# Peptides against a protein of PDB entry 6GMG, part 280

Target 1, 331 residues: chain A of PDB entry 6GMG
Amino acid sequence: DSDDRVTPPAEPLDRMPDPYRPSYGRAETVVNNYIRKWQQVYSHRDGRKQQMTEEQREWLSYGCVGVTWVNSGQYPTNRLAFASFDEDRFKNELKNGRPRSGETRAEFEGRVAKESFDEEKGFQRAREVASVMNRALENAHDESAYLDNLKKELANGNDALRNEDARSPFYSALRNTPSFKERNGGNHDPSRMKAVIYSKHFWSGQDRSSSADKRKYGDPDAFRPAPGTGLVDMSRDRNIPRSPTSPGEGFVNFDYGWFGAQTEADADKTVWTHGNHYHAPNGSLGAMHVYESKFRNWSEGYSDFDRGAYVITFIPKSWNTAPDKVKQGWP

## One batch from the design tools (peptide; made by RFdiffusion4, then SolubleMPNN)

Design b2_p22_4_s3 (from b2_p22_4, 13 letters changed)
Fold by OpenDDE base, seed 1:
Structure b2_p22_4_s3 (fold): chain B 331 residues (1-331), chain A 22 residues (1-22)
Amino acid sequence: as target 1 above (331 residues)
Amino acid sequence: LTAEQAAKIQAAADEAAAKAAA
């Protein structure tokens, strides 16, 4: 029950963070200490530190999605999502593989589908597209110029995204970004914006009209990327968790990880910021904790999820929520 | 979005940590 969610209190702007603690290969801290770090490192607007506002603290209090929310400036819409799926591997494993001992056919198919996704290639595709978008943004002072630049860049690279409809989330993403229109944001100037990336983990078996087996073990055909583009249709993602397979079992609805715009070329060295749950210091769940994980820790995910998507959105360049380099933990 | 739809309603990271520690 999210009714016991509490907004973390304000932290003084000059308050330095306490040291993070190591937690299974990642850096961990309580949410109020993350606010301190955020104010020192990520809060800058036009080069000036800002205290995290009450609204931002409220967004953050929602858990993992809150980390992405406060850093992107909007609740995730997940419209521009990318993944990589190995169809040949999937078909071959289904044909030549066999269920493990005690594994049902549906469980086998769900597992094989999950294992046929390549998280690193999915992430790489999103980074590639974000780079193309950033080049298109660089000297564009209106949306028309941005779109023209984008089409030219895609044509030069022979990218299948050039064939997307004008109404596609790919082409409409910038105009649908609130901060693009804000006076202190993009002010309708594409060159003031940059592409950023976050990731979502979720369950494939969300169709309530499908079989119970798909809801329990996954839908092998759901949320696959389109060939050539890598785009995932996220329209059927309704934040429905995996169905229990045994009495007393429960699964989480989703997980979000914030990457931003790190320039580290080695995927394994990139840092992903996420939360464990909504902030409930007086409830059963306790205080929210924030984690800074390496890609390996993030991409591993949990048994709660069988899909991962890498999503592109935009923030103003004047924000420092997506710096070139992210340091794990504190100091 | 309702609060329930918007919030991470379970402690996935804590559960993972508990499993790893066991």
Scores: peptide ipSAE 0.031, ipTM 0.698, DockQ to the pose 0.082
Fold by OpenDDE base, seed 5:
Structure b2_p22_4_s3 (fold): chain B 331 residues (1-331), chain A 22 residues (1-22)
Amino acid sequence: as target 1 above (331 residues)
Amino acid sequence: LTAEQAAKIQAAADEAAAKAAA
């Protein structure tokens, strides 16, 4: 229960953050200190530093999803999600591989499926698509122009996304972005928006009508990307955690990592910002901590999850929540 | 969105620490 969740207090606009703590290749800090950093680095609207509002602090307090929420300006809908799945690897390993000692067939299949996802390629696909979208946005002053540009870009690259339905999340994502419609945001001008990326880790075995084995060990067939496009149907993701495999075992429902719009070409050098849990300074979980992790640390995930998706959304270019370069930690 | 739907229920960061310590 998140009943003990507390909204972090306001931080003075000019308060500098304390140094982050290095932790296993990550930079870690308490949420209040992240707010300080955020105000100094990410808060800018039209080049002006802003204090994190109460609403934003409330969003942030929800944990890992809160980091993505505050930086994207909306609760993640996860509709435009990408992944990479090696179908051949999966089939071959399933056919020729063997369960480990003590591993059931269901465990084996779930593991093989998990291992058949390529996080780096999934991330790369999302970046590729985001780049295409950004080019389409650049000089488009209405949605029609954006869509036309997008189709042209896709055609030029012979991208399978060109065949998506006009109502697909791919084509509808911009118009469904609240900040696009806001006067101080995009103001219905695509050229004022940019594509950004976040990632979600979650469990595949969420179908309550499926076998207990799938809920415990994963559903090998769930949440695979469509061939050619890389699109993942996220409609069945209901934030249901992995089922316990032993008494007393519990799993987390999801993890979110914020990437934004970093231009670092080397995936391994990109920084992902995420939180550990909702902010409960007076509760058993304690204060929320924010992590800035390198891609390797982020993409490794946890045993709680067997799927990773890389999601595209949009923010106004006037926001500095997705800068070209993210520095890990402080100072 | 309810708090239950929106919030990360449990900290998973401990697993990373455990792996790094091993």
Scores: peptide ipSAE 0.037, ipTM 0.709, DockQ to the pose 0.079
Fold by OpenDDE base, seed 2:
Structure b2_p22_4_s3 (fold): chain B 331 residues (1-331), chain A 22 residues (1-22)
Amino acid sequence: as target 1 above (331 residues)
Amino acid sequence: LTAEQAAKIQAAADEAAAKAAA
C-alpha cells in the first residue's frame, strides 16, 4: 500500500513552475511542480529562497497532510481546533424532520448533524482567535508575557477562552511548538512567531465501541465544539475512516488544507492548499497532485467526512510558508 | 477521475505519524 510512496526528487532553486491547470474550480498541478512554486514563493527564510530539503520533500510526499506538514514545519497535532455547530438547528431538524426515502434513522441523524456544522463560522472563529494570539505575541519576549497578553486580550473581548485551564491546548500550544524553541525559529521569543491556520476533514463515527450505524453514518454527538469557546476536543480523532455502507466501498481517513495567515477578509476569496494522495509515480495511485482551492471548494469536503475543524498552530515569522496573500495557481 | 474520487485515495495517517515520531 504505502510501500509505493516515493520522495519527489529535488528541483533546482531557479526552476520556475509550469502553469497550473483548472480542476473543478481549483488549480491543480503535480507535486514536482508544486515544489517549484514552493521554492519560488514559500521557501524564504529571512527573506532568502531555499531549496526544499530532502526531509521536507519526504514530508510533502505523504499527500494532503504533507502539504500542511511542510508548510507548518511539523506533523499536525490538531490540538487547538475550532468549529461552529448550530444546536438549535440540529434539535429542530431531528424533531421535525423526516428521513428521506430509503434513509435509515441513523443515516438521517448523521446527515442532520453534519449539516448543522457551519464551516464559514468555524473558520471565522479560528481567524478571530489567531488574531488575538498574534496581538498577544507582538510585544512578548517570553512565554509569561505572551500568556499575560493573551489573558488581557481575552478579557477585553469577554471571550470564553479566558476561562480555559492553563494546561489547555489553547494556552500550551505555543510552548509545544518545536519551531518556537529552535534557534533559527522563535528562539523562545513569542514575538518571533505568528499564528497560522489549517483545516482537517475527518469522520465522526470513529468509536469502535459504538454501533455499526454510527460508524457508517456518523456519530451526531461526536466532535462538537464547546459552547462559547468553539474548541473541539480532537483527542478521539484516531484517523479512522468511515465504515463502508456497501461491499467494496472504501473511505479515506482525513483531508488537510493549508491556509496559513492570509489577510483576505472575504472568506470566499481565501486559498486552501491540499494534496490528493501520497506520491506513487510508479504505483497504481500515480503521482501526487496538489490543489489550490477557494474556501467554497475546500469547505464542501467529501462524503468521506462529516466533520471539519480549523486548527491553529504557530510558525516563525521568518518563514514565508504563510504569506499575507496567496495567489491561486501559476502564473 | 473526479475531485471527490481523487480525495478518496489519501495516504494512511498511521505511517506518516509513525515516521514523524521517529
Scores: peptide ipSAE 0.027, ipTM 0.667, DockQ to the pose 0.373
Fold by OpenDDE base, seed 4:
Structure b2_p22_4_s3 (fold): chain B 331 residues (1-331), chain A 22 residues (1-22)
Amino acid sequence: as target 1 above (331 residues)
Amino acid sequence: LTAEQAAKIQAAADEAAAKAAA
């Protein structure tokens, strides 16, 4: 019951975090201790540490989405999402593969579709696009200059994104970012902003008008990236969880992982920050825990989800919520 | 967004723990 959610208390600005504990290849801590780390490492505005505000603590308390929320400065809209799907692999496996023992046809097709997504390639595509955007931002002092730079960069790379509509999420993402317009943020100056990345795991079978099998085992045709661009239409994602396949079974609606703007070239060495559930210290779920996972652990996902997307948004360069290097755990 | 829609309702990490323990 979401009614058990509690906002974590304030932590003194100078309070150092307790050591994180290892958890199945991840670094894990309770949310209050993450706030301490966040204040020491990620809270900086123009080089000055900040105490996490009550509003930010409230955002954080929502769980995995809260981690992305507090670090990006806005609730995830997921409009600029990327993935990679191997259509040839999918078709080949459907044609030549067979259901496992006890696996239904619908379950087989859903599984094959899930396995046809490449999380690493999806992540790399998002990083590529973020890099292009950052180059376009670097010396642009108004939105028009940014868009002109972006179009030039895309043309030089012969990128299919150059053919997107001017009103597409791709071109409108910056102007639709609240922190871009804030005086202490971008102040309408693109050169003060940088592109950042987070990831969302979710269920494909969200159409209530579809078959029960699609809701239970996935919709093989849903949330595929567009060829050439890698863009995923997220308009049909309504945070609907997977339908139970057996009595008493329940699934989670989504998972979010924060990457930011790490410069580590090896995907396997990148760190993803996420939460387990909303903070309910006095409820059945208990206190929220925060995990810092390597890409391998993040990208594995859960049976709750059959889709992964990598989303681009923007934050002010003056924020330290997306540093070039992220250290896993504490110390 | 309702609180239920906006919040992660269950610890998906429990599945990872269960798999590691098996």
Scores: peptide ipSAE 0.039, ipTM 0.711, DockQ to the pose 0.080

Design b2_p22_4_s4 (from b2_p22_4, 8 letters changed)
Fold by OpenDDE base, seed 1:
Structure b2_p22_4_s4 (fold): chain B 331 residues (1-331), chain A 22 residues (1-22)
Amino acid sequence: as target 1 above (331 residues)
Amino acid sequence: LSAEEAAKINAANQEAEAKARA
């Protein structure tokens, strides 16, 4: 029950983290220890360490989404999402492939669709777009200048995003970012902002009007990226979990992983920060744990999910929640 | 945002934790 959620207590600003523990190829720690790390490494505003505020600790306490929330400064809206889907692979596997023993047709189609997404290419697309956006933000002192720069950059690269409508989440994302408007944030100056990336895992079969099979095994046609742009329409994502396939089976609604703005060119070496569940130290779920996973561990996801999206948002450059380099664990 | 919408009860992470404690 969400009623068991507790806000982690404040940690002294100068308290160093305890060592993280290895956990299935990930670095793991309890949420309080992550707060300590966060204060030492990610809390800096204008070069000064900050104690995590009560509000930030409350956000963090919500689990995986809380990690993205505290680092991005806003609850994820997921509007500017990218993925990569191999349509030819999908069609070929459907035509030439066979269901496994005991696998239903719907289960087969759902699995083939899931396997037709390329997480690495999706991530690379988001990074490419974020880089374009960052160049457009540079030296742009108003939104008009930013948009003009963005259009020019896209034209130079012959990117299909240049054809997006002005009302598209692609062009409206900056203006819709609260920290862009804040006096101590962007102060309406695009050049004070930078693009950052997080990822969401979720279930495709969320349409309540669809067949039970789609809700159980996935909707092969849902949440595919648009050709050329890689944009995913996330408007139908309502945080509905996968339907149980057997009695007693339960699935989680989503998972979020924070990447930020790491410059590591090798995707496999990038670090993704995420949480297990909301903080309930006195409840059945127990204390929240934070994981720092490499891309491979993150992108594998869980059976709860058959979609992954890579989302772009913005934070002030003065924040250190998205540094160029992220070290896994502590020390 | 309803606490319910934000509440990840990650059963998968519970399994991972159970395996890590085992």
Scores: peptide ipSAE 0.034, ipTM 0.695, DockQ to the pose 0.071
Fold by OpenDDE base, seed 2:
Structure b2_p22_4_s4 (fold): chain B 331 residues (1-331), chain A 22 residues (1-22)
Amino acid sequence: as target 1 above (331 residues)
Amino acid sequence: LSAEEAAKINAANQEAEAKARA
């Protein structure tokens, strides 16, 4: 029950974290220890370490989304999301493939759709777009200049995003970022902001008006990226979990992984930070744990989810929540 | 955002953790 959630206590600013422990190729620690690491590594504002505030600790306590929340400075809106879907693979497999033994047609179609997404290409697309945005931000001192730069960059690359509406999430994302407007943030100066990336795993079969089969096995047509742009319409994501296929089975609603702005070119070497559940040290769920996973471990996901999106947002350059290099674990 | 929407339990991670501790 959400009522068991507890805000982790404050950690002294100078307290060093305990060593992380390995867990299935990931680095794992309890949330309190992550706070210690966060204060040492990610807390910097204008080069100065900061104690994680009570508000930030509260955000963090919500689990996987809390990790993204505290590092991005806002609750994820997921408006600027990217993915990659192989339409030809999907069509060919549906046509030529067969359900496995005991697999229903709906289950087969859902699985084929899931397998037709390419997480690496989706991530690469988001990184590409973030790079374009960062170039557009670099010398822009007002939103108009940013937008003009962005359009020019897109035109030079023949990117289909150039055809997006001015009101699209793509062009509106910066102005809709709270930290952009904050005096100690962007102060309405695009050049003070940088693009960052996080990922969301979720279930495609969220439409309650759809068939039970789609809710159980996925909706093959839902949350596909638009051709050319890679944009995913996330408006129908309502954090509804997969429907159980058997009595007593339960699925979780989402998972969030924080990437930030790592410059590591090899996707497999990138580090993704995420949490297991809300912090309930005195409850049945126990203390929240934080994981730092390599891309392979993150992108594998869980059976709870059949979609992955890579989302772009913005943070002030003065924040160190998205450094160029992220080291897995501690030390 | 409702506290309920944010109150995620990742069962898979929990299971992984349990396995890692065993």
Scores: peptide ipSAE 0.037, ipTM 0.667, DockQ to the pose 0.057; fails the geometry check
Fold by OpenDDE base, seed 4:
Structure b2_p22_4_s4 (fold): chain B 331 residues (1-331), chain A 22 residues (1-22)
Amino acid sequence: as target 1 above (331 residues)
Amino acid sequence: LSAEEAAKINAANQEAEAKARA
């Protein structure tokens, strides 16, 4: 029940945020204060500061997905997702490892699978692909030119993505981006767009036809990246949460983190912006908080999730929601 | 999070998705 959700009020365009600072790699502030920061730092269209619209504030109020929604300009579709999985590590641990004391076989297998994902390599793959896409966008003034450039770039790098179908999310992602078609956005000009990245945490054990153990402890075979490309088939992600293992236990179905297009080469120094829950200042959950986390803080995730994906989408270059440099806190 | 709290968050997340599709 989200009946207690409230859309944050409008903040004056010239209102500065209250100060806040990072602690142990994470900065935290209430959603109202984040709106103030967003207007000062990220709201710019064509170099002009903008007040966050009622629609944007409503999107934001939905919590973790809201941060990505506001900054990307669209609800996450998660179609172009990347991850990295160490198959050799997985096989070796299954063969030579053993369940911990009190750990069931299903728990053991689920844990080993979770630990076999490399978040840093997954993120690096997404950044690599985003860079290729950005190069393909630079001098392309129509979609055909973009696709030709992209294919050439992939061929030059001997990238397995060159073998993807023309209808795949990889090649169709740009044309399926609403802001690409908008007059004040890309206006159908690829060179006006740039690739951006966000991350989703979710549960692997979503198949209702599978065993209860997989739903409780994870499906070791689910949502693995394809070899060579790193693409994750997200078609089976239906936002189903982990099943409880004990009475009274409950899990959240997903978490989203916004990276954008930061140029920081050190992954550990990148900043990820995300929210805790929907805004309920008069409800039991309380006001929504927004976090600006370092990569280590974000990638750690929660026990609610055993999968992480890094997703590429596009925004107009005229938007400042994905700047080269992101700072935690204020000032 | 309690089961009740998680259920509330999940409901809101579902609502967000529904709104985006509309």
Scores: peptide ipSAE 0.725, ipTM 0.969, DockQ to the pose 0.894; fails the geometry check
Fold by OpenDDE base, seed 3:
Structure b2_p22_4_s4 (fold): chain B 331 residues (1-331), chain A 22 residues (1-22)
Amino acid sequence: as target 1 above (331 residues)
Amino acid sequence: LSAEEAAKINAANQEAEAKARA
């Protein structure tokens, strides 16, 4: 019952976190302890530590999406999303592969489609684009300058994104970022902003007009990246979970992981921060836990999901929610 | 789905995965 969600209490600004616990290659802690870490490490605005506000604590209390929400400063819109799909692998496996024992044709096709996504390449594409955007931001003092710089960078790299419409999520993402317009944020100065990345896991079979098989086993054709750009049309993502395949089976609608702007070149060494569920300390779900996972642990996802997207948004450079280096756990 | 409705669903997956890896 959504009525069981509780906003975590305020933590003193000077309170240090308790040690995180190892959990299957992840570092795990309760949400209250994450708030303590966040205040020590990520809360800085203009170099000064900040206590997590009641509003921020409320955002955080929503679970996995809450982690991304509090660190990005806005509820995820997921408009600028990237993925990588191996079409040749998909076609080859469909042609030469066979359903496993007890596997339906639809289940086989859904599985093969899921396996044809390359999470590492999708992440790398998002990082590449974020890097281009950051270069375009660096010396741009108005949106026009940013867009001009961006187009030049894309042209120099012969990137297919140069052909996107001016109204596309790619070009409109900055101007649609609330913190860009805020006086204490970007103040309409692109050079005060930086690109950041988060990831969303979700289900492909969300079309209610589609076959039951697609809703149960995935839609092999849904949420594929556009060739050349890697852009995923997320307009059809309505946070609809996978349909049960058996009585009593239930699936979660999404998972969000926060990466930010880490500079670690090795994808496997990058840290992804995510939550398990909304904070319900007095409810059946219990207290929210926050996980700091390596890329491998994050990208594996759950059976609830057959799609992963890597999304770019922007935050003010004055925020420390996306540092160059993220340390897993505490101390 | 409201942010609240969306938040409920994530709890089940992490428990399931923890159980599956265990």
Scores: peptide ipSAE 0.029, ipTM 0.677, DockQ to the pose 0.075; fails the geometry check

